# Peptides against a protein of PDB entry 3KDP, part 59

Target 1, 230 residues: chain A of PDB entry 3KDP
Amino acid sequence: PFLIFIIANIPLPLGTVTILCIDLGTDMVPAISLAYEQAESDIMKRQPRNPKTDKLVNEQLISMAYGQIGMIQALGGFFTYFVILAENGFLPIHLLGLRVNWDDRWINDVEDSYGQQWTYEQRKIVEFTCHTPFFVTIVVVQWADLVICKTRRNSVFQQGMKNKILIFGLFEETALAAFLSYCPGMGVALRMYPLKPTWWFCAFPYSLLIFVYDEVRKLIIRRRPGGWVE

## One batch from the design tools (peptide; aimed at target 1 L176 C183)

Design b2_p27_6_s1 (made by RFdiffusion4, then SolubleMPNN; from b2_p27_6, 21 letters changed)
Fold by OpenDDE base, seed 1:
Formats: structure tokens, C-alpha cells, sequence
Structure b2_p27_6_s1 (fold): chain B 230 residues (1-230), chain A 27 residues (1-27)
């Protein structure tokens, strides 16, 4: 997210505090889930023929797969960001290069895509309104990640949701998102304004996309053992 | 013209909503 912010010079989609909350609050549960899956996988694996090389290759492939999922998460967040700004008069194309004027406190007549003028205060309200949905989008997409992390090779439909850790992770993520979104004072403290419940659904297509992506990936792995997609 | 009016109305409503949220948050 930060890289796109720098490259595109768009208004800040996610604040530093929000990033910290993601890193400390949301990323920890998936990491624990992944560590658990890896531990279970290691217990089930026969001793690799070459423990050093096989472990390294497997770790690299896993890292790449989760890196791709992380990219999809970021895309989901940006999608939500652009939708919110578009609904408030700022089309994506208009946002490109707008950061300099957006962040300037002395410019109170920044025009949106429809010629409406926005004061600095109004712009910051809209910006901070994007932070919460961005965070929520990440959390919703992480639900899919947690489900994916339950099984490395089998379909989610085969494994089910019997893992208590997975269920706990889903509740924890949702509770954190709700707390940050609706707790009084979060707008001032974290620059996260309250979110309409409808915006929770904005991330669902991306969650579904990740789910489909992982199922397809696993299907390919099952059909072609030792392929590049592992 | 009708679409433009609809967009303007929507944008106005959104602005009012955002201002309300901001006021509630500062409150």
C-alpha cells in the first residue's frame, strides 16, 4: 500500500497507526495459523530425502504463495479506497498526483472530478473515512487466508472448519475490526472514522477471489505434484 | 442532465454524512 501511495502520489489510503494495528493485531493470527499448519505438515511428512534443500524449496514456494495472497489483499484494500473516494466525487484518475494539493493545508479549493471544491478539513475527513474500510477489507480478506491456512493441499471443503484456532482467529479479527471501527474516540485517536455496515461487503469479492485462487492452486498441485505452483 | 443532478445530490448527501460522522467522532 505504501509503495503505491508513493508511486501514484495519491492521498494516503492507510495511516501509520492503522498499519501498526494491522501488523500487531491482524497479521499475528494468520502467522500463528501458518506456523501451526507447517508444524502439522512437518509431522506428517516423511523425512525428506535431502532435508536442507527440500525444506528451502518448500519454504520459498510457500513464501511466494503467501506473498501473492498479500498482493491480492492490498488490491482489495485499494479497490475499497477508490470506491469510497469515487462515491465522494474523486475518480481514480483524478487522484493521481493529487497528494501534494491534498495535503496542503492552505489549499481549500481542491476540485473533485465533478468540479466541487473541498476544504482541507473536508478532504481529511474523506481520507480518514478511507482508513477504516481499508482496514476492514484487509480483515475480511484475511478470513479467507485463515481458511486457506487450515489446509496446505486439501480442499477447504474436505478439511472443514473444525479447527478451534481458526474459529478463534476469525472472531478475533472481526472483534478487532469492530472495535477499531465503532469504538468512540477511534476517529480522533486512530484517524479511523466509523464505517457503514454495508462497506464490510465490499471486500467479499476479493475474499472469494483468494479462496478460488487457493482452491485452483491446490487443485493444480494435486494434479501435478512437483510443479512450479507448489 | 438527470444523471448529473443525481450525482450532485448523491455527493451532497455523502458530504453531509461525512460531516456528521466527523462531528460525532469529535464529540
Amino acid sequence: as target 1 above (230 residues)
Amino acid sequence: KELEELIEKHLKERREFLEKIAAEALA
Scores: peptide ipSAE 0.095, ipTM 0.708, DockQ to the pose 0.019
OpenDDE base, seeds 2, 3, 4, 5: peptide ipSAE 0.000, 0.053, 0.026, 0.025; ipTM 0.206, 0.651, 0.542, 0.541

Design b2_p27_6_s2 (made by RFdiffusion4, then SolubleMPNN; from b2_p27_6, 22 letters changed)
Fold by OpenDDE base, seed 4:
Structure b2_p27_6_s2 (fold): chain B 230 residues (1-230), chain A 27 residues (1-27)
Amino acid sequence: as target 1 above (230 residues)
Amino acid sequence: DKLLEEIERHLAERRELLERIREEALA
């Protein structure tokens, strides 16, 4: 998300604090929980064709798949960001290149897509209003990501939810998101303004997309062992 | 909660204004 901010010169969709909360707060417990996940039955039983080449190829393919999931997560956050800004008069096309004027405190007449002028204070309120739902969107999408990461080949429906630590991690992540979203003073301290509860549902289509993507990927792996998606 | 209410109020006012401007521009 930060790379897109720099390349597209759009208003900052995700603050530094929110990035730190994702990397250090939301991902830590789930990552530890995955280390304690029970061995997947098919991973342990599957014999490699070539112990050297197949391991390296599989690691590359897995890394590529997780990279794609990460891109879907980022797209989910940006979707929420663009929806909020569009509802406040800033269409996505208008945001391109707007950062310079947006961040200038001396410009108090930045026009939106409908010709309405925005003061610096008003723009920052909208920006900080976007930080929270972007963060929450990432958390909600991570629910799906964490659930699918417990398996490589088996369907979530086949493997089930056996790791109690992972479940605890999901609740802890959600509780942290709720705390950062609704605790008084977070707007000033973390530049994360409170969020309407309805915005939690904005990420659900992307969570579903990740589930569908992973289930389709796993289905292809089961039908075509050793394919490019393994 | 107070901050949320304030933000919601400002956003609602802006949305209403933008909707009016949009309607006028499309008329």
Scores: peptide ipSAE 0.006, ipTM 0.343, DockQ to the pose 0.017
OpenDDE base, seeds 1, 2, 3, 5: peptide ipSAE 0.000, 0.000, 0.000, 0.000; ipTM 0.237, 0.232, 0.204, 0.238; seeds 2, 3 fail the geometry check

Design b2_p27_6_s3 (made by RFdiffusion4, then SolubleMPNN; from b2_p27_6, 22 letters changed)
Fold by OpenDDE base, seed 4:
Structure b2_p27_6_s3 (fold): chain B 230 residues (1-230), chain A 27 residues (1-27)
Amino acid sequence: as target 1 above (230 residues)
Amino acid sequence: DELEELIEKHLKERKELLERIREEALK
């Protein structure tokens, strides 16, 4: 988020506190969950061809999976961010380079894409309004990611939700998101304004897309062992 | 200070909205 913030010079989509909450509160438990997940039945049956290379490959695959998941999460968050700003009159193209004027408290006539002037206070309200949905979107996307990461080849429906740590992780993420979104004072303390419950559903299409994509991928792997998709 | 006050006001308004939504959802 910060890299895009700096490169694109857009208003800050996600605060430092929220980033810390993601890193420490949402990403850590899933990572632990995956580490303690029992090897998938098909993976366990797979004899290591070469223990050294297979271990390295597994580590690389895990790293790649986390990297890909992180990218998709970020895309989901940014999508939500752009939607909210667009709904408030700031189209994505207009946001490019706007940061300097956006963050300047002495400029009280920043124009949106429709010529409406925004005071500093109004801009900050809109900015902070984006923080919560961005975070929530990431959490909701993570639900799907966590579920799909439990298995490599088997469908989630086949493997089931047996990992208690995974379930705990999902609960923790949800609870944290709810706390940050709805607890009084979070808007002032964490710059996370309360979110309408409807915004939780904005991420669901992305979560579903990821889930479907992964299930299709896994289906292909099962049908064509040793294929390029594996 | 003015920003904080505005934020607090906004927070209050949103809280009230959420409470109303919650009440409606419980009916």
Scores: peptide ipSAE 0.007, ipTM 0.318, DockQ to the pose 0.027
OpenDDE base, seeds 1, 2, 3, 5: peptide ipSAE 0.000, 0.000, 0.007, 0.000; ipTM 0.217, 0.197, 0.311, 0.270; seed 5 fails the geometry check

Design b2_p27_6_s4 (made by RFdiffusion4, then SolubleMPNN; from b2_p27_6, 20 letters changed)
Fold by OpenDDE base, seed 3:
Parts: structure tokens; sequence; C-alpha cells
Structure b2_p27_6_s4 (fold): chain B 230 residues (1-230), chain A 27 residues (1-27)
């Protein structure tokens, strides 16, 4: 998310504090929970036969688990970001290169895509209004990602949710999201303004699509072991 | 044209809401 902010010169979609909250609050506990879940999953049931080839496979699995999942989460967050800004008059194409004027406190007449002028304070409010839903979107997407990563081949319905640490992690990240979203003072302290409850549901279709896609993928793997989708 | 008008009305309402929040934050 931060890289896109720098590359595209758009208004900051996710603050540094929220990034830290994701890394320390929402990613760490689930990562630990997945380490415990490996004993219950089919992912590590087989001891490495060839250390060289199996190391490469493990590195690819790690890259997929951390890199690709993180990218999918970021895409979900950016979708929410662009929707919110569009609903407030800033179309995605108008945001490109806008950061310089956006962050200048002395410019109080920045125009949106519809010619409305925005003061610095108003721009910062709408920017900070994006932070919380972006974070919440990531959390909601993480629900699906964590659940689907429990196994390589088995359906979630077959594997179940036996790992109490994973369940705790899901509740912890949700509670943190709720706290940061609705606790008074978070707008000043963490630049996360309260959001309407409807924004929690904006990511649900996306999470559902990921879940369905992964279940279909796993179904194909079960029916055709050793296929390219594995 | 009607859709554009509805969008403009929605944006105007949203801007008023943001102004209200801003005023409340500064009070």
Amino acid sequence: as target 1 above (230 residues)
Amino acid sequence: DELLKKIEEHLAERKRFLEEITAAALA
C-alpha cells in the first residue's frame, strides 16, 4: 500500500500507524497460529525427501503465503480506498499526482473531479476516513486468507477450525479493528476515524470470492492430484 | 443527466457532512 502511494503520488491510503497495527496486531498472531496449525494440516505431514528441491518448494510456499496473500489484501484495501474517495468526489484518475497539492496546508482550494473546492482540513478528514475502512478491509480479507491457508488440499469443511490459537487470532484482529474503528480519540491518536458499519460488509463479497476460488482450487486438486493448480 | 444530478447532490451532501464534522472537531 505504501509503495503505491509513493509510485502513484496519490493521497496516503493507509497511515504508518495503521500499517504497524497490521504488522504487529493482525499479522503476527495469525502467523503464530499457522505455525501451530501445520501439525494438523497436510502441508507438513511429509518429511522432506530431497533437501534441495524441498527447500525450493518451501520457499515458494512461504512466498505465496506472505507475498501473494499480502498483495491480495492490499488490492482489497485499495479498492475500498478508491471507492471512498470516488464517493467524496475524487475519481481515481484525478488522484494521480495530487499528493503534492493535497498535503500542502496552504492550498485550500484543491478541486475534486466535479469542480468542488476542498480545504486542507476537509482533505485530511476524507484521507483519514479512508484509513479505517482500508484497515477493516484487510482484516476481513485476512479472515478468508487465514482459513484457506490451513490446508493445501482439504476443504475448510473437512479440516475444520480445531486450532484454538487461530480462532483466537481471528477474534483478536476483529476486536482490534473494532477498537481502532470506534474508540473515541482514535482519529487524533492514530488518524483512524470512525466508519459506518456498512463498510465492514464492503469486503465480504471479495472475501467470499477468494474463499470460493480456493475451495474450487482445492476440489480440483483432490480430483486431480499432481495437477498444475497445486 | 439525471444520474449526474444525483451524483452532484450526493457529493454536496457528503461535503456538508464533512464540514459539520470539521466544525465539531474545531469547537
Scores: peptide ipSAE 0.025, ipTM 0.585, DockQ to the pose 0.018
OpenDDE base, seeds 1, 2, 4, 5: peptide ipSAE 0.025, 0.000, 0.024, 0.023; ipTM 0.603, 0.238, 0.571, 0.580

Design b2_p27_7 (made by RFdiffusion4)
Pose (drawn by RFdiffusion4):
Structure b2_p27_7 (pose): chain A 230 residues (1-230), chain P 27 residues (1-27)
Amino acid sequence: as target 1 above (230 residues)
Amino acid sequence: SSVVVAAFVVAVVQFVVVAVIAFFASL
């Protein structure tokens, strides 16, 4: 978001104070939760790891959290900022520029895509209404994430969901976001504004895509263990 | 056991923080 905020001079979809709600808020518990994950094989049957090679974090990993499942999480994140605004007037393209004027506190008279003229606090209360659910489609996608960052070889149907704590992280992560968006206060404190029902289910095809993509990866590997995918 | 405790403690803290913020925002 902060990247395109520079590219398409677009209204900032995800705000800063909004980010310290992901890893400090919703994300904390779900992550702590993997540490309670049983194995995938006789680990005490493999040679010991090797401090020089096979590191904790590596090429093949960053090529995943950033290069892959990372992007698909954003395509879902933007897609609802694109919906929050068009369902409220600003059909996408009439956005490719606004910021310069948009962020102006004096230009209270700005055309949308119909003619309607918005003040400052009038449209910002939509910009923050834009954060509030980018901050969701992010938590929504992290369901499909917290469930494939569960295993690294086994299908979820081979390993199952016996992690009676990771599941809690879900119920928490999600509900925490709702509370962070409906309590009389989170708006005037965090630029968090209540959402309309239709609004939550945005990232859903995307969460389910992240999900399906990861499952198919593991399968390939298990079919071709020396092959390219692994 | 430690992981379970930690998870619940952190979750409780998060909801306490939200409740505190909501209380002061209602003033």

Design b2_p27_7_s1 (made by RFdiffusion4, then SolubleMPNN; from b2_p27_7, 21 letters changed)
Fold by OpenDDE base, seed 4:
Structure b2_p27_7_s1 (fold): chain B 230 residues (1-230), chain A 27 residues (1-27)
Amino acid sequence: as target 1 above (230 residues)
Amino acid sequence: DEVEKKVLEKAKELREEVKKIAEEAAK
């Protein structure tokens, strides 16, 4: 998200502190879960015929899956961002290169896609209105990721303790999202205004896409045992 | 800045709690 912000010169879709909260709060539980899956796969896999190659392949597959999921998450966040800005009169094409004028306090006549002039304060309100939904979109998409991980584990390992870690991760992410979204002062401190409940639903299509993607991946793995996706 | 610090501290606390839970579950 930050790279696209720099490259496209669009208004900042997500605050730096919020990004850090995502990295620290949301990515950690999946990473821990994956580390445990690797450890258990190493324990439960019969001595890998070639421990070095099989470990490398598994690490690559996990990293690719995580990277792909991360890309879908980013797309979901940006979709939410563009929807909010479009609803406020800024079409995606108009946002390209707008950052310089957007962030300039002395320019109070930035025009939207419909010719409406926006003051600096109004622009910042809209910008900060985007931060919370972007973050929440990421969290909701991560719910899907955690559920997918749970279903993978349940299909392979009936161990109940793994489910507890995933459930805890869901609650942690949700609690963090609620805290950042609704705690007094977050609008000023983190530039995250309170989220309308309707925006929680904007992430569901992307959650569905992740589910479909994972199901397709599982189907490919099942149909081609020993293929590039294992 | 103080609120940001508090949020970061809370995030670190949550991280540590998750780590402890993970360590206990591994046991």
Scores: peptide ipSAE 0.008, ipTM 0.327, DockQ to the pose 0.040
OpenDDE base, seeds 1, 2, 3, 5: peptide ipSAE 0.006, 0.008, 0.006, 0.007; ipTM 0.276, 0.306, 0.278, 0.271; seed 5 fails the geometry check

Design b2_p27_7_s2 (made by RFdiffusion4, then SolubleMPNN; from b2_p27_7, 22 letters changed)
Fold by OpenDDE base, seed 3:
Structure b2_p27_7_s2 (fold): chain B 230 residues (1-230), chain A 27 residues (1-27)
Amino acid sequence: as target 1 above (230 residues)
Amino acid sequence: DKVEEEVRKKAEELRRRVEEITRKALE
């Protein structure tokens, strides 16, 4: 998200603090999951699979899975961002290169795609209105990712503890999203304005897309064991 | 709390204005 912001010179779609929270939350849950998986593998006295090759394969699989899911999350967030800005009169094409004028406090007559002039304060309100839906979109997409991760693992017992950690992670992210979206003062402190309940549903098509993508991927893996998609 | 309520009200007013402009443009 931050790279697209820099490259396209668009208004900031998500606050730096919220980006850090997502990155830390998204990285911590997998790290904890991996730590427990290693601990369980040590308990189960399974014959030492070559720990270097299996760790490397797992790290590569995890990095690819998180990389792909992270890209879809970013796309979902940006879609929500562009929809909100378009609903407020700023078409995506008009946002390209607008950052310099958008962030200038002395320019109070920035025109939208329909010729309406926006003050600095009005622009910042719209920008901050985008932060919460972007964050919520990422959280909803992460729900789909967690459901996908739950369905990949065959071991019921390993699924139990991992499911508790995943459920806890889901709950933590959802609680954080609710706290940031609806707690008084968070709009001023974190530049996240309250979210209309209808915007929660804007992320569902992307969650469905991720679910379909993963099911197709699983289907390909089942039909072609040992293919490049592993 | 008052600032958040004011910002929320302004955002809702802005949204209503944009909806009205969009409706007028589609007509």
Scores: peptide ipSAE 0.015, ipTM 0.366, DockQ to the pose 0.019
OpenDDE base, seeds 1, 2, 4, 5: peptide ipSAE 0.000, 0.000, 0.000, 0.000; ipTM 0.209, 0.226, 0.228, 0.266; seed 4 fails the geometry check

Design b2_p27_7_s3 (made by RFdiffusion4, then SolubleMPNN; from b2_p27_7, 21 letters changed)
Fold by OpenDDE base, seed 5:
Structure b2_p27_7_s3 (fold): chain B 230 residues (1-230), chain A 27 residues (1-27)
Amino acid sequence: as target 1 above (230 residues)
Amino acid sequence: SEVEKKVREKAKELRERVEEITREALE
């Protein structure tokens, strides 16, 4: 998100503090889930463990979890960001290159896509309005991530919802999202304005995408053991 | 749902308050 902010020169979609909350609050649980799943898989191995193979599999799992899933999460966040800004009069194409004028407190006549002029204060309010939905989008997408982390190769439907770490993670992320979204003063403290409940559902297509992606991946792994998709 | 309505109303109230505080801080 921050890199795209710099490269595209768009208004800041997510604050630094919010990023820290994601990293420390939400991303920790998937990591623990993966570590636990690895340990469980190791216990269930009937044959002598091959340390080299197990290390490679772990590296691949980590790469997928933090790389590919992270990309989908970012896309979901940006989608929500662009939708909110569009609803407030700023179409995505108009946001490109707008950062310099957007962040300049001395420019009080920045035009939106419809010719409406926005003061600095108004722009910052709209920007901060995007932070919470972006965060919530990440959390909702991470629900799917947590679910897929339950198994390496088996379908989520086969494993079920018995993983205590997963349940805890889902609860923690949801509670954190609710706290950050609806606690008074969060707009000032974290630049996160309260979110309409409808925005919680905007991320669902991306959660579904992650779920489908992982199920397809696992299906391929089951059908083609030792393939590059592992 | 009624719960959604209540949450929405509270969110709106909080948003307005935060927006006010933010405006004051940015002025």
Scores: peptide ipSAE 0.019, ipTM 0.332, DockQ to the pose 0.039
OpenDDE base, seeds 1, 2, 3, 4: peptide ipSAE 0.000, 0.015, 0.005, 0.000; ipTM 0.251, 0.341, 0.273, 0.222

Design b2_p27_7_s4 (made by RFdiffusion4, then SolubleMPNN; from b2_p27_7, 21 letters changed)
Fold by OpenDDE base, seed 2:
Structure b2_p27_7_s4 (fold): chain B 230 residues (1-230), chain A 27 residues (1-27)
Amino acid sequence: as target 1 above (230 residues)
Amino acid sequence: DEVEKEARELAKKLREEVKKITEEALK
């Protein structure tokens, strides 16, 4: 998220403290849950362990947990960010290069895509309004991502929801999201304004699309083992 | 911006360390 902020010169989509909460907090339990899932799977294997294959599986699982999941989550967050800003008159194209003027407190006439002028205070309210939905979107997308990452090849319908640690992680991150979104003082402490209940559902179509895409991908992998789709 | 950059870099380093620990635990 921060790299995109710098490269695109857009308004900050997520506060620094919130980024730290994601990187150091919300990702930990899911990552641990995936590690346990792999360990349990290894113990339950009846076939002799192939060290080469199992190493590759472990590396892939960890790479997804710390890399790929983060990228997909960021995409979901940015989707919500752009939707909110577009609803407030700032189209994505207009946001490119706008950061300099956006963050300048002395400029009180920044125009949106429709010619409406925005004061510094108004801009910051809109910016901070994006922080909470961005975070919640990450959590909602993470629900799907964690389910996807349980197995490399098997459908979620085949694997099921057996990992109690994963289930606990899903509840924990959801509870944290609710806490950060609705607890008094979070607007000041974390620059996360209270979230409208409707925004919880904004990420659902995106999560569903990722889920469907991954199920199709896994189906292709099962039908065409060794393909480039892996 | 500098504080944000430093915080992000720190978070990245910590994530990498956790990743290494996890990899070691899975051996």
Scores: peptide ipSAE 0.000, ipTM 0.230, DockQ to the pose 0.025
OpenDDE base, seeds 1, 3, 4, 5: peptide ipSAE 0.000, 0.000, 0.000, 0.000; ipTM 0.171, 0.216, 0.197, 0.244; seeds 1, 5 fail the geometry check

Design b2_p27_8 (made by RFdiffusion4)
Pose (drawn by RFdiffusion4):
Structure b2_p27_8 (pose): chain A 230 residues (1-230), chain P 27 residues (1-27)
Amino acid sequence: as target 1 above (230 residues)
Amino acid sequence: SKTSVYVFGVVTLVAVIVFGYVAFYLS
């Protein structure tokens, strides 16, 4: 978001104070939760790892959290900023520029895509209404994430969901977000504004895409263990 | 422990609710 904020001089979809709600808020518990994960094989049947090679974090990993499942998480994150604004007037393209004027506290008279003229706090209360649910489609996608960052070889149907704590992280992560968006206060404290029902289910096809993509990866590997995918 | 994680999660929810109402009252 902060990257395109520079590219398409677009209204900032995801705000800063909004980000220290991901890893400090919703994400903490769900992550702590993997540490409670049983194995995938006789680990004490493999040679010991090798401090020089096969590191903790590596090429093949960053190529996943950043290069892959990372992008698909954003295509879902933007897609609802694109919906929050058009369902409220600003049909996408009439956005490719606004910021310069948009962020102006004096230009209270700015054309949308119909003619309607918005003040400052009038449209910002939509910009922050834009954060508030980018901050969700992010938590919504992290369901499909917290469930495939669960295993690295086994289908979720081979390993199942016996992690009676990771599931809690879900219920928490999600509900925490709702509370962070409906309590009389989170708006005037965090630029968090209540959401309309239709609004939550945005990232859903995307969560489910992240999900399906990861499942198909593992399968390939287990069919071709030396092959390219692995 | 798992109990600590449950407690932590619950406390976080309560803290968020309290913070929201305190922030609304001060506003």

Design b2_p27_8_s1 (made by RFdiffusion4, then SolubleMPNN; from b2_p27_8, 19 letters changed)
Fold by OpenDDE base, seed 3:
Structure b2_p27_8_s1 (fold): chain B 230 residues (1-230), chain A 27 residues (1-27)
Amino acid sequence: as target 1 above (230 residues)
Amino acid sequence: SEEEVLKLGRERLERVREFGLRAAAEA
């Protein structure tokens, strides 16, 4: 997400504090949950023939999976960002290179894609309006990731939601998202303005996409044990 | 106040959204 902001010189889609909340708040519980599930899975598996190589391969596969999921999360967040800005008169093409004028407090006549002039304050409101739904989008996509990561080979439907740590993680992320989105004063403190409930649903297609992708991946692994997709 | 600016901004955003939805429905 931050790399696209730098490369495209677009208005800031996600605040630094919000990024920290994601990294510290939403990623830790999933990581802990996965570490416990890996430990349980490793106890159930026969002793690895070569613990060093098998551990490295597993760590690389996990790292790649997390990297791919992180990219899909970023894409979902940016989609939400562009939709919000487009609804407010700023088409994606118009946002390219706009950052310099956008962040200038002395420019009060920045035009949108339809020729409407925006004051600095109005621009910052729109920018901060994007922070909350971007964060919420990431959290909703992370729900799918958490559910998916529970199983390496089995469908989520086969193992069920019996992991209390996973359920707790999902609850914590959702509670944090709700708190940051709707608690009074968060707009001033964290630059996260209240979100309309409809924006929670904007992430669902991406969550579904991740879920379908993983179920297909797992289905391929089950049909072709030892394939490159494992 | 920052809150008043935010309120005015939200009201403007809602108007722009309504206008955009109407324009999209009429196109």
Scores: peptide ipSAE 0.029, ipTM 0.624, DockQ to the pose 0.019
OpenDDE base, seeds 1, 2, 4, 5: peptide ipSAE 0.022, 0.019, 0.019, 0.019; ipTM 0.536, 0.474, 0.486, 0.480

Design b2_p27_8_s2 (made by RFdiffusion4, then SolubleMPNN; from b2_p27_8, 20 letters changed)
Fold by OpenDDE base, seed 1:
Structure b2_p27_8_s2 (fold): chain B 230 residues (1-230), chain A 27 residues (1-27)
Amino acid sequence: as target 1 above (230 residues)
Amino acid sequence: SEEEVIKLGEELRKRVREFGLEAARRA
């Protein structure tokens, strides 16, 4: 998120406090739940031929997987961000390079994509309106990612939801998202304005697409071992 | 029409302001 903010010079999609809530509140329990997930039956059956090289390969694979999850989460959050801003008159193309004028409190006539002038206060309200949906989108994408990450080769339907810690983690992150979104004072304290329930569903199509894509990928890998999709 | 776009923009600004005020009242 922060890299795209710098590179694209767009209005800040997530505040520092929101980032801390993601890192400390939502990511910790899911990460623990994945650590307690039963290793894929195929990984456990492989006797480490070389413990040092196999450990290094596994660490690299884990690191890459977590990096990919983080990127997918960020993409989902940015999708929601762009949708909200577009609904408020700021098309994605218009947001490019807008940060400097957006953050300037002395500029009260920043134009949207339709020529409407926005005061600094109005712009900050829209910005803070994006923080909560972005956070909620991350949580919703995490649901899909956690379910997908249970197995790399097997379908989720084959392995099932046996990990109680995973289910608890999903509940906890959802409860935290609801608390931060709807608890009085969060708008002032955390710059997270309350969400309409409809915004919870904004990420669902994206999460579903990721889920379907991963299941199809896994199906292809199972049917064509050693193919280009691995 | 340009007038419809302007009216839509004004309505959006109003909605955002109302949302912000409601959020501030709940805070």
Scores: peptide ipSAE 0.016, ipTM 0.369, DockQ to the pose 0.019
OpenDDE base, seeds 2, 3, 4, 5: peptide ipSAE 0.000, 0.005, 0.008, 0.000; ipTM 0.268, 0.259, 0.277, 0.224

Design b2_p27_8_s3 (made by RFdiffusion4, then SolubleMPNN; from b2_p27_8, 19 letters changed)
Fold by OpenDDE base, seed 2:
Structure b2_p27_8_s3 (fold): chain B 230 residues (1-230), chain A 27 residues (1-27)
Amino acid sequence: as target 1 above (230 residues)
Amino acid sequence: SEEEVIKLGEERRKEVIEFGLEAARRA
């Protein structure tokens, strides 16, 4: 997220504190859950042919899965960010390079994609309007990602929801999202304004797409063992 | 109060959203 912010030079989609909440608060329980499930489903059920290579493969698989999850979550958050800004007159192309003028408090005539001028206050309100939905989108996408990453090869329908740690992680993330979205003071402390319930559903099509994509990927892996898709 | 600030922020957000939507409709 932060790298894209620097490279694209777009308005800040998520505050630093909320990024820390994702990295330390949201991702920890899911990462532990994934480590346990991958160990149980892919490694422990296979007789280790070579303990050294199998351990190395496991560590690489966990690292790759975590990196992929983080990337997908970021993409989901940015999707919601671009949707909100587009609804407020800022098309994605117009946001490229806009950060310098966006963050300048002395510029009160920043034009959107439709020629409407925005004051600094208005720009910051719409920016902070993105923070809560961005975070909630990450949580909603993470629901799908956690379900997806339970197994590398097996369908989620075959593995089921038997991991109590995963279920606990889903509830913890949802509770954290609700707390950050609706607890008094979060608008001031974290620049996260209260979220309309409709915005919780903004991420669902994206989560569904990721879910379908992963099930198709797993299906291909099952049909073509050792293929380039692995 | 923090609640008043949050309410004010929500009201301002609604105004900005409506403003942005009107701008989008005029284009």
Scores: peptide ipSAE 0.029, ipTM 0.578, DockQ to the pose 0.024
OpenDDE base, seeds 1, 3, 4, 5: peptide ipSAE 0.024, 0.027, 0.020, 0.028; ipTM 0.610, 0.527, 0.526, 0.581

